Peptides against a protein of PDB entry 6KZJ. Designs and how they scored, part 18

Target 1, 71 residues: chain A of PDB entry 6KZJ
Amino acid sequence: SPDLLSEVSEMKQDLIKMTAILTTDVSDKAGSIKVKELVKAAEEEPGEPFEIVERVKEDLEKVNEILRSGT

## One batch from the design tools (peptide; aimed at target 1 L15 A42 P49 L60)

Design b2_p23_4 (made by RFdiffusion4)
Pose (drawn by RFdiffusion4):
Structure b2_p23_4 (pose): chain A 69 residues (1-26, 29-71), chain P 23 residues (1-23)
Amino acid sequence: SPDLLSEVSEMKQDLIKMTAILTTDVKAGSIKVKELVKAAEEEPGEPFEIVERVKEDLEKVNEILRSGT
Amino acid sequence: TEELRQALAEVKWLLDKNLELLE
């Protein structure tokens, strides 16, 4: 559905913002368009499996930021 | 379904790069 796509678009923007905060990359040469396109093509599994992996990774980032380790 | 899968793959790629920054 379009609502699912819009939520995912918002998550992508949130991750760009997080990248800008965390990065020391001094045209943002650390972000490669070809790597992004290849990853969009090659990430395995259906949406549910991908979402589970994204959730796990976000939980891990949250732990780092909240606890400091 | 495929459009949602590709959008989520892009989110996963960005998140992986953010994890590398935190390491």

Design b2_p23_4_s1 (made by RFdiffusion4, then SolubleMPNN; from b2_p23_4, 11 letters changed)
Fold by OpenDDE base, seed 1:
Structure b2_p23_4_s1 (fold): chain B 71 residues (1-71), chain A 23 residues (1-23)
Amino acid sequence: as target 1 above (71 residues)
Amino acid sequence: SDLLKEKLAEVRYLLELNLKLLE
């Protein structure tokens, strides 16, 4: 579906935006998040679309935990 | 699939939440 592909494209852009913020603001203050690695893993992740989405979800959950805890 | 759409919705929510936390 073109609508679904558009949504995925927008989500990818949001991920890039999040990456930019984390690399500019968090990289100097935190030492546990490899943001570039997460983005590349999402783009180069093998598997069917469902497996890729699941892995992206897991990574975003990890980021969320760090953002909420500050550590 | 319906399951894929559900998972995508969860990812969208997490993205929005994380971006809001980073504001």
Scores: peptide ipSAE 0.560, ipTM 0.930, DockQ to the pose 0.096
OpenDDE base, seeds 2, 3, 4, 5: peptide ipSAE 0.559, 0.555, 0.551, 0.555; ipTM 0.930, 0.930, 0.930, 0.930

Design b2_p23_4_s2 (made by RFdiffusion4, then SolubleMPNN; from b2_p23_4, 10 letters changed)
Fold by OpenDDE base, seed 4:
Structure b2_p23_4_s2 (fold): chain B 71 residues (1-71), chain A 23 residues (1-23)
Amino acid sequence: as target 1 above (71 residues)
Amino acid sequence: SDLLKKELAEVRYLLEKNIELLE
């Protein structure tokens, strides 16, 4: 499904941003993405860290099901 | 499709890494 591909692409982009937030310090470096802005955006995500992790795990399970089923 | 499977595999990898970082 083209809609699914679009959704997955969006998900990937969001996850790349999250990875950057979690692996970098809060200091903005020249030529880098606005880390402070991303951190702020991440802090605005609904739920506490535990709830975010559980949501990510659920998404992972769904991704695994799609990969196994091919649909 | 092969493209979708590739993208999903990348998403899975990123999800797992992010989970690891959050733990």
Scores: peptide ipSAE 0.302, ipTM 0.858, DockQ to the pose 0.159
OpenDDE base, seeds 1, 2, 3, 5: peptide ipSAE 0.291, 0.302, 0.292, 0.278; ipTM 0.853, 0.859, 0.857, 0.846

Design b2_p23_4_s3 (made by RFdiffusion4, then SolubleMPNN; from b2_p23_4, 11 letters changed)
Fold by OpenDDE base, seed 3:
Structure b2_p23_4_s3 (fold): chain B 71 residues (1-71), chain A 23 residues (1-23)
Amino acid sequence: as target 1 above (71 residues)
Amino acid sequence: SDLLKEELGVVLYLLKKNLELLE
């Protein structure tokens, strides 16, 4: 689904920004990771992609709350 | 799609990393 792809891409961008807040170490950026390993990780996650995305959204909200409030 | 799987892989990786950084 192109809509799902767009949503996932947006989450990726958000996570990149969050990572920049949490660390100044740029040696472990996603671009340096083998694509095939990233694909494998996605395939190892249980459920359909849309279900995985919903779980990610929930976790992202938790991370965002910590960043915003410190708790 | 392959692109969706790639992007999801990145998201999952970064999420895991960020959670680790917040521990």
Scores: peptide ipSAE 0.640, ipTM 0.925, DockQ to the pose 0.503
OpenDDE base, seeds 1, 2, 4, 5: peptide ipSAE 0.410, 0.639, 0.639, 0.635; ipTM 0.879, 0.925, 0.925, 0.925

Design b2_p23_4_s4 (made by RFdiffusion4, then SolubleMPNN; from b2_p23_4, 8 letters changed)
Fold by OpenDDE base, seed 3:
Structure b2_p23_4_s4 (fold): chain B 71 residues (1-71), chain A 23 residues (1-23)
Amino acid sequence: as target 1 above (71 residues)
Amino acid sequence: SDELKEALAEVRYLLEKNLELLR
């Protein structure tokens, strides 16, 4: 469905952002301003990006159940 | 749909990569 496609697309975008955080050198010379802002925001929440990745993992399980059951 | 299948494949791929980066 369009709604499910939108949800999966948002999951993808979350993972892309987390990849940027996880692969960025947080030194003053590294990364774009936007990436640095994301890193700072993630550092204020110690669980991120782990918490985000684990939530996507759980959400993917839910999507799989929806597709399997048709509900 | 083909779009949904592709999006799911990308999510699965990115999820695995991010989990590797978190180790």
Scores: peptide ipSAE 0.623, ipTM 0.932, DockQ to the pose 0.158
OpenDDE base, seeds 1, 2, 4, 5: peptide ipSAE 0.621, 0.619, 0.621, 0.621; ipTM 0.932, 0.931, 0.932, 0.932

Design b2_p23_5 (made by RFdiffusion4; failed a check: a repeat of another design)
Pose (drawn by RFdiffusion4):
Structure b2_p23_5 (pose): chain A 69 residues (1-26, 29-71), chain P 23 residues (1-23)
Amino acid sequence: SPDLLSEVSEMKQDLIKMTAILTTDVKAGSIKVKELVKAAEEEPGEPFEIVERVKEDLEKVNEILRSGT
Amino acid sequence: LEEALEIVRSVYKKVLALEKKLE
């Protein structure tokens, strides 16, 4: 559905913002369009499986930011 | 914080694949 896509687009923007905060990359050469396109093509599994991995990773980032380790 | 950045970039690529698969 379009609502699912819009939520995912908002997540993508949140991640860009997080990248800008965390990066020391001084045209943002650390972000490679070809790597992004390849990853979009090759990430395995259906959406549910991908979402589970994204959730696990976000929980891990949250723990780093909240606990400091 | 470097580790968080690497994870965030990795999650970003998974989100692009999620967008593509949902479309």

Design b2_p23_5_s1 (made by RFdiffusion4, then SolubleMPNN; from b2_p23_5, 9 letters changed)
Fold by OpenDDE base, seed 4:
Structure b2_p23_5_s1 (fold): chain B 71 residues (1-71), chain A 23 residues (1-23)
Amino acid sequence: as target 1 above (71 residues)
Amino acid sequence: MEEALELVKKILKQVEALEKKLK
């Protein structure tokens, strides 16, 4: 749906921002984030939309845990 | 933090794939 697409697009933008922040936090060398390279570097078939959403949810929880604990 | 970065990159790829599938 268009509403879901809009929400996903917003999430994508947020993830790009997070990537930039985390890159600067963990890297001694300031580098540019090439989103196109990240997208093209897909190693596994993402699956159907529902499967992708579930994986995103799981991975976001892991990110949250790492950021909260600092480990 | 390094792991978090890698996960965010992974999620970004997933979300991009999702966006493509929704179009």
Scores: peptide ipSAE 0.615, ipTM 0.933, DockQ to the pose 0.664
OpenDDE base, seeds 1, 2, 3, 5: peptide ipSAE 0.608, 0.612, 0.603, 0.603; ipTM 0.933, 0.933, 0.933, 0.933

Design b2_p23_5_s3 (made by RFdiffusion4, then SolubleMPNN; from b2_p23_5, 10 letters changed)
Fold by OpenDDE base, seed 3:
Structure b2_p23_5_s3 (fold): chain B 71 residues (1-71), chain A 23 residues (1-23)
Amino acid sequence: as target 1 above (71 residues)
Amino acid sequence: MEEALKLVLEILKRLLALEKKLK
């Protein structure tokens, strides 16, 4: 679905920005992170695309809770 | 914050895999 592909693309861009912000906070331990290498290492994700996106959104909520708590 | 970064990277990896699947 082109609509789902567009949604996934937008989520990717948001996560790349989040990665940059969080890396500065934990820079010493995180080291250098290359998104380009993640692209090459990405293996097939099992399940229907819509279900995968819903699971991703659930995991993003966990991220947001961590960020809001400040820990 | 380190945990958040790890989760973000894992989610990004999954989205990259999904994008390949959708193309």
Scores: peptide ipSAE 0.632, ipTM 0.917, DockQ to the pose 0.648
OpenDDE base, seeds 1, 2, 4, 5: peptide ipSAE 0.631, 0.629, 0.631, 0.631; ipTM 0.917, 0.916, 0.917, 0.917

Design b2_p23_5_s4 (made by RFdiffusion4, then SolubleMPNN; from b2_p23_5, 11 letters changed; failed a check: a repeat of another design)
Amino acid sequence: MEEALKLVMEILKRLEALEKKLK

Design b2_p23_6_s1 (made by RFdiffusion4, then SolubleMPNN; its pose is not in this set)
Fold by OpenDDE base, seed 2:
Structure b2_p23_6_s1 (fold): chain B 71 residues (1-71), chain A 23 residues (1-23)
Amino acid sequence: as target 1 above (71 residues)
Amino acid sequence: ARKEALELTMKILKLVEALEKKL
């Protein structure tokens, strides 16, 4: 769906911006990130669209919790 | 903490990229 694709593409750009902000914040306080585990997770097949959406929702909720709490 | 938030955000980005390819 072109409308859904546009929406997802916009979300992707927002995530890239958030990643940049969090990277600078973490880099000022922490030395390194466990890239190996991120690469390993990315190698796994994420599944079909619905499954991906559910994983995204779960992770976003955790991100929101961290940012909201300030920890 | 913030490090975990960054890792999760990067993970979400990869998932969204995968979703984009499937649409």
Scores: peptide ipSAE 0.657, ipTM 0.937, DockQ to the pose 0.581
OpenDDE base, seeds 1, 3, 4, 5: peptide ipSAE 0.656, 0.655, 0.658, 0.658; ipTM 0.937, 0.937, 0.938, 0.938; seeds 4, 5 fail the geometry check

Design b2_p23_6_s2 (made by RFdiffusion4, then SolubleMPNN; its pose is not in this set)
Fold by OpenDDE base, seed 4:
Structure b2_p23_6_s2 (fold): chain B 71 residues (1-71), chain A 23 residues (1-23)
Amino acid sequence: as target 1 above (71 residues)
Amino acid sequence: PREEALKLVKEILKQLEALKKKL
């Protein structure tokens, strides 16, 4: 749905900002995302949308744990 | 920890791209 696509796009934008924060690269390309690579990799991502969402939730929780606890 | 977080964020981005294609 268009609303869900918008939500995904917003989350993507936020996560791109996070990559810029988390990267240790000091080059001009710090935090750069190779979109073409992600698009290609997306074709290999298995599962139905709900399964992907569950993996997103799992990985987000892991990120949150790392940021909160440092581990 | 930060490196793992970055890896996870990039993985999520990949997952979101896949989700976008499937929606």
Scores: peptide ipSAE 0.700, ipTM 0.943, DockQ to the pose 0.832
OpenDDE base, seeds 1, 2, 3, 5: peptide ipSAE 0.697, 0.698, 0.698, 0.698; ipTM 0.943, 0.943, 0.943, 0.943

Design b2_p23_6_s4 (made by RFdiffusion4, then SolubleMPNN; failed a check: too like the target's own chain; its pose is not in this set)
Amino acid sequence: SRKEALELVMKILKLLEALEKKL

Design b2_p23_7 (made by RFdiffusion4)
Pose (drawn by RFdiffusion4):
Structure b2_p23_7 (pose): chain A 69 residues (1-26, 29-71), chain P 23 residues (1-23)
Amino acid sequence: SPDLLSEVSEMKQDLIKMTAILTTDVKAGSIKVKELVKAAEEEPGEPFEIVERVKEDLEKVNEILRSGT
Amino acid sequence: SELRMALAEVKWLLDKNIELLES
């Protein structure tokens, strides 16, 4: 549904903002369009499986930021 | 699908952010 796509678009924007905060990349040469396109093509599994991996990774980032380790 | 491709892009960005935190 369009609502699912809009939530995912918001999540992508949140991750760009996180990237800007965390990066020391001094045209943002550390972000490669070809790598992004290849990853969109090649990430395995259906949406549910991808979402589970995204959730796990976000939980890990949250632990780093909240606990400091 | 469009949703699967959008989620793959989110996963790729998140992986790069993890790499930044681990560096």

Design b2_p23_7_s1 (made by RFdiffusion4, then SolubleMPNN; from b2_p23_7, 7 letters changed)
Fold by OpenDDE base, seed 3:
Structure b2_p23_7_s1 (fold): chain B 71 residues (1-71), chain A 23 residues (1-23)
Amino acid sequence: as target 1 above (71 residues)
Amino acid sequence: SKLKEALAEVLYLLKKNLELLES
């Protein structure tokens, strides 16, 4: 469903951001996601990456409900 | 830690959702 696709897309974006924050050995490459930009955005929020994790949990719970209901 | 526990819950949910997709 379009709702499932939207939730998964948002979750993937948050997970990519989490990975960039948790790993300091990655760098920007041509045609890739801007890791430095994501890290900078996270540093502006003192709760990051914990707040991102909590949002991901909520996204995963929504995805789980969709999958369990089959709708 | 608080962060470690939150990450563990994320991994648990990912596992459960993958199980549903594979069924």
Scores: peptide ipSAE 0.253, ipTM 0.819, DockQ to the pose 0.066
OpenDDE base, seeds 1, 2, 4, 5: peptide ipSAE 0.249, 0.241, 0.242, 0.247; ipTM 0.813, 0.806, 0.810, 0.811

Design b2_p23_7_s2 (made by RFdiffusion4, then SolubleMPNN; from b2_p23_7, 7 letters changed)
Fold by OpenDDE base, seed 3:
Structure b2_p23_7_s2 (fold): chain B 71 residues (1-71), chain A 23 residues (1-23)
Amino acid sequence: as target 1 above (71 residues)
Amino acid sequence: SELKRELAVVRYLLKKNIELLES
């Protein structure tokens, strides 16, 4: 779905911004984000897109919980 | 697919951000 792809791409950009905000590495805006690791993640993430979406949802809930509780 | 690759990157970034939030 092009709509889903667009949504995921926007989410990616937002997460990059968050990484820049959260990182303590001041060497660059992206902090500890490494292209090599991004490529590796893309190659190794198992399952079909719908399964990965479910994991994304779980991770988002984790982020929300941390932001609400502080831990 | 492109979608799968983008989703994988999102997962990577989420896990990274979780680590940063918990540190």
Scores: peptide ipSAE 0.731, ipTM 0.944, DockQ to the pose 0.850
OpenDDE base, seeds 1, 2, 4, 5: peptide ipSAE 0.730, 0.730, 0.730, 0.730; ipTM 0.944, 0.943, 0.943, 0.944

Design b2_p23_7_s3 (made by RFdiffusion4, then SolubleMPNN; from b2_p23_7 with R4K M5K K11R W12Y D15E)
Fold by OpenDDE base, seed 4:
Structure b2_p23_7_s3 (fold): chain B 71 residues (1-71), chain A 23 residues (1-23)
Amino acid sequence: as target 1 above (71 residues)
Amino acid sequence: SELKKALAEVRYLLEKNIELLES
């Protein structure tokens, strides 16, 4: 739906914001969230949109744990 | 749906992480 697409667009912008804060290099290098590789991996799986969201969620959970604990 | 539930969780995590980063 249009509302869902708008929400996804907002989430993308927030991800970009987070990336900018956390990193100086937004390339798909070791030690960073590799968005391009994440998308490619999801494209290889059934239910692409859900798989993308699930992988994003997993990465954000990891970031959250690091931010909350410092480790 | 499971997709909508997952999206809701992502939204929550984004907001919390940004809050932490900007605090």
Scores: peptide ipSAE 0.555, ipTM 0.934, DockQ to the pose 0.094
OpenDDE base, seeds 1, 2, 3, 5: peptide ipSAE 0.550, 0.526, 0.528, 0.530; ipTM 0.919, 0.927, 0.928, 0.928

Design b2_p23_7_s4 (made by RFdiffusion4, then SolubleMPNN; from b2_p23_7, 9 letters changed)
Fold by OpenDDE base, seed 2:
Structure b2_p23_7_s4 (fold): chain B 71 residues (1-71), chain A 23 residues (1-23)
Amino acid sequence: as target 1 above (71 residues)
Amino acid sequence: SKLKEELAEVRYLLDLNLELLQS
């Protein structure tokens, strides 16, 4: 399904962004301004990366159920 | 399929991020 593919692709993009946040040193001057802004925003909300990752985890479980049931 | 490939990548990234969160 193109709709399901789009949803999964969005999940992937979210995780890519979280990976950048979780691996980037906020003191790294070599990072792009966009990444630095994302990291700073996430640091102001410490639970944000965890919350996003956990939501993707839950969504993946739902996707697996859809594929298993055929619905 | 493309969907299966994307799902595999999501699972990989999910596991990676979960490990990073524990670091």
Scores: peptide ipSAE 0.625, ipTM 0.937, DockQ to the pose 0.165
OpenDDE base, seeds 1, 3, 4, 5: peptide ipSAE 0.624, 0.600, 0.624, 0.597; ipTM 0.937, 0.927, 0.937, 0.927

Design b2_p23_8 (made by RFdiffusion4)
Pose (drawn by RFdiffusion4):
Structure b2_p23_8 (pose): chain A 69 residues (1-26, 29-71), chain P 23 residues (1-23)
Amino acid sequence: SPDLLSEVSEMKQDLIKMTAILTTDVKAGSIKVKELVKAAEEEPGEPFEIVERVKEDLEKVNEILRSGT
Amino acid sequence: SELRTALAEVKWLLDKNLEMLEE
């Protein structure tokens, strides 16, 4: 549904903002369009499986930022 | 699908953020 796509678009914007905060990349040469396109093509599994991996990774980032380790 | 492709892009960005945090 369009609502699912809009939530995911917001999540992508949140991750760009996180990248800008965390990066020391001094045209943002650390972000490669070809790598992004390849990853969009090759990430395995259906949406549910991808979402589970995204959730695990976000939980891990949250732990780093909240606990400091 | 469009949803699967959008989620793959989110996963790629998140992996890059994790790499920065682990460095």

Design b2_p23_8_s1 (made by RFdiffusion4, then SolubleMPNN; from b2_p23_8, 10 letters changed)
Fold by OpenDDE base, seed 3:
Order: C-alpha cells, then sequence, then structure tokens
Structure b2_p23_8_s1 (fold): chain B 71 residues (1-71), chain A 23 residues (1-23)
C-alpha cells in the first residue's frame, strides 16, 4: 500500500542517518553537536548498545517476514 | 515492485548497522 511504502521509505532514510552516525568520528573536532549527542546517548549505559542491537534485530525480523511472505 | 526494492534496501542497511554495532 502507499502507506506501507511511505513508512518503509522513512525507515530507509532513518537507517541511512544511523549508519552515518555510527561511522562518524565524534571527537572534540566533530562539528555536529547533534551527532555527538546521539552517539553519547547510545554509549551512556553499558547495556544501551545491546538494547539498540536488539531493537534493530527486531526490525530486521519484521522486514524479513514481509519479504518472505510477499505481503 | 518498488516496495520490495525498498524493503531489500532497508534489510541491507539493518544488517550493515548491526555489523557496525557488534564490531
Amino acid sequence: as target 1 above (71 residues)
Amino acid sequence: SKLKEELAEVRYLLEKNIEILES
């Protein structure tokens, strides 16, 4: 449906941004405070990276189910 | 379909991000 396509397109754009954040050097020379803030938030608690991975894996499973079922 | 292509790209990005996070 058009709504699902729009949702998936939004997910793609968000994931592109996440990839950029994950691969960006967040040293003191980083010019984007927002990127640095997002990375620090992800690193604040020892369990946060695990929680992020679990959320991403859950999304991956959902996408795989859609692709597998063809629906 | 356009939807299937977009979903395939999303899947790739999810897998790539997981690889980065677990590296």
Scores: peptide ipSAE 0.411, ipTM 0.893, DockQ to the pose 0.166
OpenDDE base, seeds 1, 2, 4, 5: peptide ipSAE 0.407, 0.405, 0.366, 0.404; ipTM 0.892, 0.892, 0.876, 0.890

Design b2_p23_8_s2 (made by RFdiffusion4, then SolubleMPNN; from b2_p23_8, 10 letters changed)
Fold by OpenDDE base, seed 1:
Order: structure tokens, then C-alpha cells, then sequence
Structure b2_p23_8_s2 (fold): chain B 71 residues (1-71), chain A 23 residues (1-23)
């Protein structure tokens, strides 16, 4: 559905941002306002690292379920 | 479909981010 497609597209964009946060050396880009904002946003994520990973794994399972269903 | 293509990308990104987080 269009609503599901929009939701998935938004999720993709969020994950791209997270990938950038996780792979960027923030020490070398102290002058980048955008990078600093992304880092702060990641630090505001609720829960300990383990809990964050488990949430991501849960999302992965849901995506796999959709793909397996052929929807 | 477009949805399946987007989901495939999302799956890839999820897996990569998990790999990074667990490294």
C-alpha cells in the first residue's frame, strides 16, 4: 500500500542517517554542525546499546516477514 | 515491486547497522 511504502521509505532514510552516524569519525569533523546534530540525536536514543540492537533486530524480523509473505 | 525493492534496501541497512553496533 502507499502508506506502507511511505513508512518503509522513511525507515530507509532514517537507517541511512544512522549508518552515517555509526561510520563517521566525529573527532575529525568537530566543525560540522550537521554531524554534531546527528551524534546528539543518536545519544538521545532511548536505552542501552544492547536494547538498541534488539530493537533493530526486531525491525529486521518484521521486514523479513513482509518479504516472506510476498506482499 | 517498488515496495519489495525498498524493503530489500532496508533489510541490508538493518543488517549492516547491526554488524557495526555489535563490532
Amino acid sequence: as target 1 above (71 residues)
Amino acid sequence: SELKEELAVVRYLLEKNIEILES
Scores: peptide ipSAE 0.430, ipTM 0.900, DockQ to the pose 0.163
OpenDDE base, seeds 2, 3, 4, 5: peptide ipSAE 0.371, 0.344, 0.342, 0.424; ipTM 0.882, 0.879, 0.876, 0.898

Design b2_p23_8_s3 (made by RFdiffusion4, then SolubleMPNN; from b2_p23_8, 8 letters changed)
Fold by OpenDDE base, seed 3:
Parts: sequence; C-alpha cells; structure tokens
Structure b2_p23_8_s3 (fold): chain B 71 residues (1-71), chain A 23 residues (1-23)
Amino acid sequence: as target 1 above (71 residues)
Amino acid sequence: SELKRALAEVRYLLKLNLEILES
C-alpha cells in the first residue's frame, strides 16, 4: 500500500529527528546515520512486513516506557 | 519490497535510539 509505505517513511523521518534529540555525539554510531547501514539493515531484517511491524511495536513500547518513566 | 525495506530501516533506527536511551 502506498499509504502505508508513506506512513512508514514518515516514521523514519521522525526517528531520525529523535536520534538528534537523544544525542549530541558526533560518532558514526550515534551522531551520523549512514545510508549504507540503512541499506544493510533492510537486507538483514528477517521476516514478512507484518512480522517486522510487530518488532517495531515492541521497540516503540520500550522507547515509550523509558521516556515516560525515565528508566 | 519497498515496504519491507522501509520497515527494516525503521527497526534499525529504533534499535539505534534504544541503544542511546539505554546507555
């Protein structure tokens, strides 16, 4: 679905902004998001889209918990 | 697919942000 793809693309943009908010480190790992690493992630992530969505939801919950509770 | 690729990239970014938050 083009609408779903667009929504996921919006999430990417938001998460890039979050990375900038969370760190001032200029290291390659935290301060710079490499395109080639995104490509590599795409190639290595296993499963169908719906399975990846479930993992995304799990990770979002972890992020939310930390931001909400501080721990 | 493009969708799978985009989702994988989202996972990458989430893992990155979690690593920062947990550090």
Scores: peptide ipSAE 0.678, ipTM 0.928, DockQ to the pose 0.896
OpenDDE base, seeds 1, 2, 4, 5: peptide ipSAE 0.676, 0.676, 0.676, 0.677; ipTM 0.928, 0.928, 0.928, 0.928

Design b2_p23_8_s4 (made by RFdiffusion4, then SolubleMPNN; from b2_p23_8, 9 letters changed)
Fold by OpenDDE base, seed 5:
Formats: sequence, C-alpha cells, structure tokens
Structure b2_p23_8_s4 (fold): chain B 71 residues (1-71), chain A 23 residues (1-23)
Amino acid sequence: as target 1 above (71 residues)
Amino acid sequence: SELKEELAVVRYLLEKNLEILES
C-alpha cells in the first residue's frame, strides 16, 4: 500500500542515518552528514543496547515476512 | 515493485546494523 511504502521509505532513511552513526567516527565528516548531530539524535533514542538489538531483530523478521509473502 | 525494492534495502541495512551492534 502507499502508506506502507511511505513507512518503509522513512524507515530506510532512518536506518541510513543509524548506519552512518554506527560506522563513522564522531569526528568524521562524510558528505553532508553531521556526525555530532546524528550522535545526539541517537543518544535521545530510548532503550539500552540489548533492547535496540531486539528491536532490530523484530523489524528484520517483519521485513522478511513481507518479502517472503510476495505481497 | 517499488515496495519490494525498498524493503530489500531496508533488510540489508537492518542486517548490517545488527552485525555492527553485535560485533
């Protein structure tokens, strides 16, 4: 659905930011990415590392189900 | 479909982020 596509697109954008945070040094400057600003945003995210991992696993399971269903 | 293409990218990013988080 259009709503699902919009949600997935937003999720992609958020994950790109998270990937950048996880893969870059806080002092690194790559393209237009402001690492310090992204780090602050990440620190505002609720949950301890374990909870974050579990959320990622849950999202991955959901995405896999959608892809496997073919819908 | 566009949705499936976006989902494939999302899946990749989730897997990569998970790999980093568990490393």
Scores: peptide ipSAE 0.513, ipTM 0.909, DockQ to the pose 0.165
OpenDDE base, seeds 1, 2, 3, 4: peptide ipSAE 0.511, 0.512, 0.511, 0.512; ipTM 0.908, 0.908, 0.909, 0.909

## One batch from the design tools (peptide; aimed at target 1 L15 T19 V53 L60)

Design b2_p24_1 (made by RFdiffusion4)
Pose (drawn by RFdiffusion4):
Structure b2_p24_1 (pose): chain A 69 residues (1-26, 29-71), chain P 24 residues (1-24)
Amino acid sequence: SPDLLSEVSEMKQDLIKMTAILTTDVKAGSIKVKELVKAAEEEPGEPFEIVERVKEDLEKVNEILRSGT
Amino acid sequence: EELRQALAEVKWLLDHNLKILEEK
């Protein structure tokens, strides 16, 4: 549904903002368009499996930021 | 397939942020 796509678009914007906060990349040469397109093509599994992996990774980032380790 | 590709882009960006955090 369009609502699912809009939530994911918001999540992508949140991750761009996180990247800007965390990066020391001094045209943002650390972000490669070809790598992004390849990853969009090659990430395995259906949306549910991808969402589970994204959730696990976000939980890990949250632990780093909240606990400091 | 559109939702899968959008999620794949989110996953790539998140992996990039994790790599930045590991280097810190």

Design b2_p24_1_s1 (made by RFdiffusion4, then SolubleMPNN; from b2_p24_1, 13 letters changed; failed a check: too like the target's own chain)
Amino acid sequence: DKLKEELAEVLYLLKKNLEILRSQ

Design b2_p24_1_s2 (made by RFdiffusion4, then SolubleMPNN; from b2_p24_1, 13 letters changed)
Fold by OpenDDE base, seed 1:
Structure b2_p24_1_s2 (fold): chain B 71 residues (1-71), chain A 24 residues (1-24)
Amino acid sequence: as target 1 above (71 residues)
Amino acid sequence: DKLKEELAEVLYLLKLNLEILRKQ
């Protein structure tokens, strides 16, 4: 659904920001994601690290439910 | 399928971040 797609997109964005928090020196290892570019973009608007971590924790619960239920 | 693509990227980023964290 569009709502679920938008939610998953938000999860992705949270994890991109987490990557920026964890390192400023990254290399692309996947063909579908430009990691360096994403990290650089995230560093321009990193947000508060603690808030991002808490959102990621919540996202993990959501991802788990999506994977288990398909919705 | 866009949802499948986005979920795949989320899982990749999760794995990446955990790997980076373990190497710190």
Scores: peptide ipSAE 0.288, ipTM 0.864, DockQ to the pose 0.186
OpenDDE base, seeds 2, 3, 4, 5: peptide ipSAE 0.281, 0.265, 0.271, 0.272; ipTM 0.860, 0.852, 0.855, 0.854

Design b2_p24_1_s3 (made by RFdiffusion4, then SolubleMPNN; from b2_p24_1, 14 letters changed; failed a check: too like the target's own chain)
Amino acid sequence: DLLKKELAEVLYLLKKNIEILRSQ

Design b2_p24_1_s4 (made by RFdiffusion4, then SolubleMPNN; from b2_p24_1, 12 letters changed)
Fold by OpenDDE base, seed 1:
Structure b2_p24_1_s4 (fold): chain B 71 residues (1-71), chain A 24 residues (1-24)
Amino acid sequence: as target 1 above (71 residues)
Amino acid sequence: DKLKEALAEVRYLLDLNIEILRSQ
């Protein structure tokens, strides 16, 4: 399903962003204001990295159920 | 199968991120 593929692709993109946030140390990037701002902005979003990852986990479970049931 | 590949990538990234979080 192209719609399902699109949704899974969005999940992938979310996780890529979270990986970048989780592996970025702002102290090592003291000279990059943009990186610090991006990390801080992401941490202050309604969903912090942990919450976003857990949400994707739940969504993946739903996708798997759809594929198994054929619905 | 693009969907199969996408699902595999999502699972990999999911596990990776969970591991990073657990290591904090």
Scores: peptide ipSAE 0.598, ipTM 0.930, DockQ to the pose 0.166
OpenDDE base, seeds 2, 3, 4, 5: peptide ipSAE 0.595, 0.590, 0.593, 0.594; ipTM 0.930, 0.928, 0.929, 0.929

Design b2_p24_2 (made by RFdiffusion4)
Pose (drawn by RFdiffusion4):
Structure b2_p24_2 (pose): chain A 69 residues (1-26, 29-71), chain P 24 residues (1-24)
Amino acid sequence: SPDLLSEVSEMKQDLIKMTAILTTDVKAGSIKVKELVKAAEEEPGEPFEIVERVKEDLEKVNEILRSGT
Amino acid sequence: ALEEALEIVRSVYKKVLALEKKLE
């Protein structure tokens, strides 16, 4: 559905913002369009499996930022 | 720890692009 896509687009923008905060990359040469396109093509599994991995990774980042380790 | 968080965030970003494509 379009609502699912819009929520994912908002997540993508949140991740760009997080990248800008965390990066020391001084045209943002650390972000490679070819790597992004390849990853979009090659990430395995259906949406549910991808979402589970994204959730696990976000929980990990949250723990780092909240606890400091 | 913050470098690790950035690495994970960039990895999540690539998974989100694949999620967008698969949902479309």

